# Ledger of designs, part 348: peptides against a protein of PDB entry 6GMG

Target 1, 331 residues: chain A of PDB entry 6GMG
Amino acid sequence: DSDDRVTPPAEPLDRMPDPYRPSYGRAETVVNNYIRKWQQVYSHRDGRKQQMTEEQREWLSYGCVGVTWVNSGQYPTNRLAFASFDEDRFKNELKNGRPRSGETRAEFEGRVAKESFDEEKGFQRAREVASVMNRALENAHDESAYLDNLKKELANGNDALRNEDARSPFYSALRNTPSFKERNGGNHDPSRMKAVIYSKHFWSGQDRSSSADKRKYGDPDAFRPAPGTGLVDMSRDRNIPRSPTSPGEGFVNFDYGWFGAQTEADADKTVWTHGNHYHAPNGSLGAMHVYESKFRNWSEGYSDFDRGAYVITFIPKSWNTAPDKVKQGWP

## One batch from the design tools (peptide; made by RFdiffusion4, then SolubleMPNN)

Design b2_p28_3_s2 (from b2_p28_3, 14 letters changed)
Fold by OpenDDE base, seed 3:
Structure b2_p28_3_s2 (fold): chain B 331 residues (1-331), chain A 28 residues (1-28)
Amino acid sequence: as target 1 above (331 residues)
Amino acid sequence: SDEDIINGYKGLKTRAATEARLAARRAA
């Protein structure tokens, strides 16, 4: 468990990173070296690079979620999540397809549901919404102005999000962001904030009152996006991992990938930063490693997960944790 | 390796850790 977790030591502010190494199409390095890169590239506040604080290093040490945590400035709440699901594909495959040899019906249905999600379209939807939000933020100097701008933007685009309740995660996301209220952050000025994106991979079969088959092979009906908006109700995500299908098998609870606010139009060229596990250099898991993956590598996920959500949150524009361009690896 | 990536705990698990996080968040 996290009892073996160790907070990485401070790295000198001017310490340059060692080269990353390629690993399955992604760039890989140990967490200490990522801290070095982070300080050189992402640490800037108001244009000045900063040493990663002890608190930030502690956040980072928790693994994949730590990467998103340190860069977003808060532990992920996952309230404003988007995905894309092809209902027609799902129905057609269920009707016309058949289980593979040795595959149970439940396993087949779970797989078909997983394959009916389009990660690229889900990501694109999140980017679209983030762009709308950013436009709404630009000239808004209080929350009321931001919300008015947002509603206008949505109306102009005939976006179904315009029908969301004022208390929904969509409209409440900004005011619920701690850095928005911080004096050195947004200082309650929306125009000082920008929308950013991260992704979470998780398991659909988390309902303990459901069948064992759903817990083992997925719940085909769980965590689907709402039509029109693309919003995913994440309230039932309790970080419960997939149930083992055989003795000795085990699955991890989630994976997080940090995208930020890259402007690269080609999804396949975007870079996603994530970690493998909590930092335990003296434990069985070993040192934490950080990966910078292209979208293909990130979105592919693992058998541990059958859902991918793309989540919007906010950071101050004065932070450089979400630059327009992210370079994979080092140098 | 992919195996190294998907093995082990990848985030906060314990209630104690969660409470500590929330406390820190409120203090910030």
Scores: peptide ipSAE 0.027, ipTM 0.705, DockQ to the pose 0.071; fails the geometry check
Fold by OpenDDE base, seed 1:
Structure b2_p28_3_s2 (fold): chain B 331 residues (1-331), chain A 28 residues (1-28)
Amino acid sequence: as target 1 above (331 residues)
Amino acid sequence: SDEDIINGYKGLKTRAATEARLAARRAA
């Protein structure tokens, strides 16, 4: 129906957060309280705390995507996405496995495909690439220098990404980042930028010209990573949700989780920040809540989704929205 | 894009139902 989304009010800069609520291994709080934490922990520009602006609060109010939006500085474009798919597992399970009782063939194939994605390996690939990019950004004071560094790094590692086209999302991602061009951001200086990671959960069966079964149970062939590079073609992702399998059933179109640039080597100990829905304190949905989840909790996802992508973008190093260490909850 | 934002809004309207399903599963 009508847009009942509300922009959360401004929070005083010095207001400390209330304690988060633990929930199934996650830390949960209302959006207003997250703003308070954000101002204390993540708001710093050039080392100085900032009050979250009205524009940023408006972005945040859009829910799960809002968390990534406010921390990355732009609405997610999802162009530079990575995943890991175990082709051997997929083929073996299709060949030797059997549908569960009451499970259709299409449902079985969709499930097997979903289970053949390795979220941890996908995340690790994104982290690997982000590290390469960060090394390439170091001491590069123009885009040409960055690209040269990047190619050298890839060559040294014998990485298949070295063969990507110059116009590919991999090589064009930096130049297409608004904050890179901003005077108070990168100011066209790659060395002022760093690579960051967020994740998107979405549905594979988005082709409306395909079978109803694929829309209901997933398209086993859709959104697979390219061999060697791990790149996922996200061009077919139009934020179309899973089709209902029963009357009255409805699914969410996507979920976003913010990781940033944490240096924790153990994936299981990394923290992912995400929101539930748009902020509607006076509506039926209620106030938006923000969750800080461990990787296991994040990567588990929901039945609404059968794909996960790990996306790289860039932010200025002067921002503190992607610190090396993220503490779950408050205090 | 504006289209993505609109789609996001529509999709997020169903989150409450998803959370309800999750809660039910965890309670079982």
Scores: peptide ipSAE 0.021, ipTM 0.667, DockQ to the pose 0.320
Fold by OpenDDE base, seed 2:
Parts: sequence; structure tokens; C-alpha cells
Structure b2_p28_3_s2 (fold): chain B 331 residues (1-331), chain A 28 residues (1-28)
Amino acid sequence: as target 1 above (331 residues)
Amino acid sequence: SDEDIINGYKGLKTRAATEARLAARRAA
């Protein structure tokens, strides 16, 4: 189905974007126009504006994941993921609540689990951890120094992450970042890197050996964050969509939203960039569109998904794909 | 509509697309 994907053509470096249009509270534009904006605003390497390369345009063309891909510099691995789950709320609602009229028990449990996740707290946790990591990166000129700094920061904050294994994605994330090792990137210097955040929406009921009900209505026990750390084991996320509940119904496999490293303290004012589908201007899906949404619009998600994770990765500080301030739309 | 925004799979669906992704990752 992705065989009709097309790589958007190159845009002249000096071409300014056309105005974005409002769409369901978001700023929306076609992918070609996003490339224009990207080149003007986010393309800078060491302060120098860059044309989006063919490779980057190809990455971008893959849809919502493409936005995160081009801005992070690598395909999302989703290994360092955070969420917030209210266990007490979940237990209480299961005990004292009841299914709605026409709602099955499985549907009820799935819904209650979904509603027990707090997207804002999950995002806040990721931002907190990213901040700690950024402090640890500062003035660390080798990985050993970074790790030592990180452990000290965690100890000072009495953070449960201090107890994670050295092999944990939390500690290994930097060394596993390709741009960290690149001469024009981090050049193995942690102080040249910064932590950034993106979000993934996906379906919990992905286990094909589980009940059909879990695949249709969600697995209440899947992809919960570990207490204290907030870490989500993403190893079982295989990009499997929700199963149809009725004939003709279909769901998409995931959604990705790029946040980067915005410094806006109010979560509700942060901007998330995402795409609708892979670019198929000559196909049935049509051209890819890019959306810039406020947190409220992003975090609401869709019925296709019952989980949201906030993932930390790293990019070189010399990149401008994660600026302190992101302006929604154009101009 | 919201449905129109997210119509179709948002990611890679075919073997060919997956291979392209992997190739791109290696080339990066």
C-alpha cells in the first residue's frame, strides 16, 4: 500500500512558505510547503540554512513518522519512552464503575485503562528527564563523564531512574544515537548534544495471542509505565493497529508528533508537528499534509489509539530542528 | 474531518517500504 509513495521534489532554499490554513484548531499545509518552512526555520546547521536533502525528503515522505524522522535525524526507535498511569484511578473505576449501555466488559476495561493515562503528566515526566539529561550533557566531553553527571543529577533529585541498569535504554540512549558519533554531529562529545522529545500514539492490543476483545477494545495491562521511573517497555509495540469492531472499520497503526526542545512552560501552549500519511500525490491517499497542533489537539489523539508515549532522543546542538520556540503555522 | 486527516496507514505497510526505511537508516 505504500508502493505509491513519492519523494517530494526539492524546494529552492530561498523559497518562502505559503500561508498555512487552519484545520480543526491546527495549522495545516501540504508537505511541499512544510519543506519550505523547514528550510527557512529548522534547517540550520551551525547557523547556516540548508536545503532539505533528497534523503531527508524521502524520510519525510513516510508520513507522521517522517516528520519526527527528518527532525531527529533517525527513524524513531522509541526505546526511551515515558508515560503516566493512575493505578488507583484504574482500580477504583474497575471496582466501582460499570459498563455503559451496550458496552462490553472488555470495552469498559479498555476504556477505563485508556482514561487512566495522563498525557500531560507523561509529557511533564519526559520534559523533567530531558532536563536532567541536558544538565548531565553540559560540560561532559566523553560518555563516562556524561553518565557520571547523570547519576549525580538523579541522586540529587532522588529519582528512581538512578536504579536503572547500565544497559537500560535510559543510559544507553546517547551512545546509540548515530548523530552523537558523527564528526559533524556530536563527535563523541556529549556537550555537543541535547535531549529532544517526540510522542507516539499507538494501540495497546497488539498481542495476536491474546483475546480478540483485547485487540478490539485494548489491553488494559499493556504498555503501562513502571512506577517511579515512568518508563514504558515499548518492545512489544510492533505497529499493529486496532482490530475492527465492525465490518468495514479500519484503524491506522500509529501517529508521531514532534516537540523537540521547546522551553514553553505551559504544556498547553507547546506546538506539536505531525503528518497525516505517506506522500502519495498520484495515489488514492493524496499528498501528505503536515499539521502543527497545540498540545491539547495532539494529546487528544484518535480512537485508533489508546496509548501515548513521550520519547526522548538526542540531536546535535548545531541542528535547529528543535528550537526553544516554535511558532505555529505561517506566517 | 478528523477521519480524513488520518485516513490510511501512517507508517510503512509493505516489505518494499520497510526495506527502504532500513536502507535509509544505513545510509544516514
Scores: peptide ipSAE 0.024, ipTM 0.670, DockQ to the pose 0.074
Fold by OpenDDE base, seed 4:
Structure b2_p28_3_s2 (fold): chain B 331 residues (1-331), chain A 28 residues (1-28)
Amino acid sequence: as target 1 above (331 residues)
Amino acid sequence: SDEDIINGYKGLKTRAATEARLAARRAA
């Protein structure tokens, strides 16, 4: 199949967005119009709005991942991921529950595992950790100071993350962030950076050596968070989609949603920005659309996915891609 | 990671296109 992806054209810096339209509880617009909004609201560097560059427009054109890409400044690595899994619920349901009519055992187990994840608690954990990181960043002017602060914060809170290895994604995330090292970014100064959050939906049954049932209906044991920390080992996530269960059936490999650093305490009121597919205005898929969804709309996900992770990365404080408040839609 | 890019995102239909994009990024 040919790549029909097209980079959206540049939008004048002062071009105001057209109104978004409601779509199933979320605000929706075409990618070109999102670029206009982005330039007015999110583009600011050191307080000055910027035209989205060709490179950024190209990143954005990749669809759902493109939204996270352009706002985080790097392609998602998904290394520092959090989730919440209710082990007791899972065990109890497996023990006392039964497959629905027509549901195979594998389908039942996959469904029960999926339902044992708590998206809200996973999100809350990520926010908690991001807050700890932000406190550690605040007055740290080198990585050593940041790490020391982080360890102190974790110790004070008796957080299990304090026991993570120095090479873990948790401690290495900052130094592995390109914008941290950039002169116009962090310039190796942690206090110039802030933690941000995005979410990824993906399929658990990605092990090619596992049973066909796991690939079709999910692997109940895959991508569970570690007890105490909530960390998810994402090393086995290779963007492999769910296997079809019938001829002609196909599934998408992932979905990404951008949260940033909103301060809204009520999870239900937070706004998540995501795209439907790559921009192909002259192709079968059509133009890319961008959605601004409330948490419930985002966390609901699709049947394509049985896992949701909340990932922490970092951006310079001078960027406005992760403001304290995100307004849904336009105006 | 490079692997994540190679394994594809929604914006690329073919592995060849993904690899081309990755190559372009490395050259920049």
Scores: peptide ipSAE 0.021, ipTM 0.677, DockQ to the pose 0.060

Design b2_p28_3_s3 (from b2_p28_3, 14 letters changed)
Fold by OpenDDE base, seed 1:
Structure b2_p28_3_s3 (fold): chain B 331 residues (1-331), chain A 28 residues (1-28)
Amino acid sequence: as target 1 above (331 residues)
Amino acid sequence: SDQDILNGYAGLKTLAATQARLEARRAA
């Protein structure tokens, strides 16, 4: 029950973390210890270490989304999302493939659609776009200059994003970022901001007016990226979980993973930070745990989800929540 | 949004169970 959620207590600014626990290629720790690490590594504003505020601790306590929330500075809106879908593979497998033993046609189609998404290519597309945005931000001191730079960069690369509407999430993302407008943030100066990336896992079969089969096994046509741009329309994502296929079965509505702005070129070596559930140390769920996973561990996801999106947002350069290099675990 | 947060509350209970299942499978 959500009523069991507790905000973790403040940790002394100079308290060092306990060692993380390794678990099948990822590093794990309790949320209180993550706060300690966060204060030592990620808390810096203008180069000065900061204690995690009560508000930030409250955000963090919400679980998987809390990690992205505290590091991005806002609750995820997921408006600027990217993915990669292999249409040819999908069509070919549907035409020439066969359901597995005991697999229904709907289950087969849902599985084939899920497998037709390429997580690595989706992530790479988001990184590519973030890089373009960062170049556009570098010397832009107002939004107009940023947008002009962005259009020039896209034109030089013959990127289909250049054809997006001015009101699209792609062009409006910066102006809609609260920290961009804050005096101690961007202060309306694009050059003080940088693009960052997080990922969301969710279920495709969220249309309540669709068939039960789509709700149970996935909607093969839902949340596909637009050709050329890779943009995913996330407007229909209402955080509705997968429908049970058997009595007593239940699924989670979403998972979030924080990447930030790591410069590691090898996707497999990038670190993704995420949480398991909301912090309930005195409840049945127990204390929240934070995981630092490699890309393969993160992108594997769970059976609860058949879609993954890679989302771009912005944070002030003065924040250290998205460093160039992230070290897994502690020390 | 507030509604998203509330929806997150409900979903996060099952995430713990899912992770436990995944870890159990990996340990086997």
Scores: peptide ipSAE 0.028, ipTM 0.734, DockQ to the pose 0.278
Fold by OpenDDE base, seed 5:
Structure b2_p28_3_s3 (fold): chain B 331 residues (1-331), chain A 28 residues (1-28)
Amino acid sequence: as target 1 above (331 residues)
Amino acid sequence: SDQDILNGYAGLKTLAATQARLEARRAA
């Protein structure tokens, strides 16, 4: 644990949020005010608003992962991840492109690989799969029925996911979701669950046995989606940050953004909720802030990261942490 | 955790840099 991390205090259930601050296309607020909004908008269990519990506030206090943690109900495992990579673009640019002035070959290759990922297509793939899963969940009252429905849906769409092994994260994700098994959650009934999406930004060059250049500038071959399915093997993601390219430089090991289950068809209008750092109001970092960003702002990412994955998990339908419509900011 | 500390420190630094760049562009 971080020595300076503090759990935000409880907020009265009926306390209304203060207005968010607009900032470069984002809506920003301090964590305590987000808790107020969360209680008014996202806290509902079976239609009744709830005060954020101490445990939930503790999860939230972890910052960049905290928003996803509190809204999904579990620490992100990132097992069912999707991305889109343009192999032709990558090969063509490597063959016909040239390093920029002062750019090393390794830096060039890393940049080209990063630019060959399409965040919008990756997000779209995750949404597509989530939609299929939601159809499969509907009217399925046991896991066997859910899996059968999935296979049928995938076959009808001629989706390559139909060829995945039964032990694949794609098929095992539901059974491995704690809230699915909880009495007040899914209670082992798939029809009580829905698929939700969050995103993780991270660094590709995490292999300590690889060259220093890959750790500094990226590993062009790492964390690519499988052709056809779009699945990314996240097993090698050990939350290792980018290596410094200059003295004193430091990078973040990951960033998380919560999307949930918004129905907005235009990706550019979707809202992504994320935090900056762990809550340390009495420390050097200061209070945690929560941002609600449009897709453009979220998907842009930072130089800290060269990979973006869109991850599917599940929450009970009785939770309102993933509503159909998310409004940016307050009011 | 050490990981949380690293995220916090680096995240703050990155955000500050991004905002500075945006502000500079708006001022120009």
Scores: peptide ipSAE 0.022, ipTM 0.688, DockQ to the pose 0.201; fails the geometry check
Fold by OpenDDE base, seed 4:
Structure b2_p28_3_s3 (fold): chain B 331 residues (1-331), chain A 28 residues (1-28)
Amino acid sequence: as target 1 above (331 residues)
Amino acid sequence: SDQDILNGYAGLKTLAATQARLEARRAA
């Protein structure tokens, strides 16, 4: 029950974390210990470490989304999302494949669609775009300059994103970022900002007007990336979980993983930070735990979800919530 | 949005439970 959520208490600024423990190939710790690590490693503003504020601790307490929330500085809007979908694979498998024993046609189609997404390529696309954006940001001191730079970069690369509407999430993302407008953030100076990435796992079959089969087994046509750009229209994502296929079955609405701006070229070596559930130390769910997973572990997802999107947002360069290198666990 | 926050209130099930379920599915 959501009423059981509790804001984790403050941790002394200089308190060092306890060691993380391994968990299914991940590094895992309780939320309070993550706060300790966060204060030592990620809290820095202009090079000075900060105690996590009550507001930030409250954001964090919301679970997986809380990790992304506290590190990005805003609740995820998920508007600038990327994925990779192999249309040929999908069509070929539908044509030449067949349902497994006991698998319904709808289940088969949903599974084939899910398997036609390439998480690594989706992540790579997001990183590519983030790099382009960062180049556009680095010497731009107003939004107009940023947009001009961005268009030039896209033109030079013959990127289909150059054809996006000026009001699209792609071009409007920066100006819609609260920290961009803050005096101690970007202060309306794009060169003070950098692009960062997080990922969301969610369910495709969210349309209540569609068939029950799509809600149970996925909507093969939903949340596909646009060809050329890789952009996913997230407007129909309302955090609706997968419908149960049997009595008593229930699914979770979403998962969020924070990547930030790691420079590790090998995707498999990148670290993704995420939480399990809202913090309920006195409730049935228990204390919130935070996990630091390698990409392979993160991208595997769960049966609760059949879509993975990689989302770009922005944070001030003065923040250290998205460092070039992220070390898994502690010490 | 506020609604999005409300929708995300609970987050996920425990990783251990989810992982066990996932592993069982993969083994089948």
Scores: peptide ipSAE 0.027, ipTM 0.723, DockQ to the pose 0.315
Fold by OpenDDE base, seed 3:
Structure b2_p28_3_s3 (fold): chain B 331 residues (1-331), chain A 28 residues (1-28)
Amino acid sequence: as target 1 above (331 residues)
Amino acid sequence: SDQDILNGYAGLKTLAATQARLEARRAA
């Protein structure tokens, strides 16, 4: 019950975390202990540790989205999203493959579509774009300079993103970032900002006007990346969960994982931070747990979801919520 | 809305159970 959500209490600034618990290649801990780690590692503003504020703790308490929320400084808008889809694989598998025993045609097509997304390539595309954006941000002291730099970078790389409209999420993302405009944030200076990445898992079959089969087994044509750019139109993502396929079955609407701005070149070694559910220590769901997962564990997702998007947003460089190196667990 | 957000999390299975299922699938 949503009414069971509780904001975790404040943790003393100097309180050190308890050790995380290993779990299937992940490191997990209760939300209160994550707050302790966060304060020690990620809380720094202009190099100074900060106690997680009540507002931040409240954001965090919302679960998986809360981790991304508190670290990005805003509720995810998911407008600048990337993915990679192998169209040839999809077509070939549909043509030459067949449903598994007991699998319906719709279920087969949904599964094949899901499997045709390459999470690693999608992630790499987002990282590539983030890198370009970061170069464009560098030494740009107004938005116009940033945009000019960005266009030049894209032209040099012959990137299809150069053809995006000025009002597109790609070009408008920075100016639409609240922390960019804040005095203690970017203060309207692009060079004070950096691009960061998070990921969202969600269900493709969200169109209520579509067939029940698509809602139950996925819409093979939904949320595919645009050719060349890799951009995913997220406008139709309304946080609608997968429809049950059997009585009593229920699915979650989304999952979020925070990557930030890690510089680890090997995708498999990158760490993704996410939560299981909203914090309900006195409710049926129990206390919120935070997980730090390697890419392999994160990208696997859940059966609740058949899409993954890698989203770019921005945070002030003065924040330490997206360090170059993230250590899994504690210590 | 906040309610929409919260509703989305109510059905989330334990990560451990999900991971175990995924690992079992890989092993099969």
Scores: peptide ipSAE 0.023, ipTM 0.699, DockQ to the pose 0.404; fails the geometry check

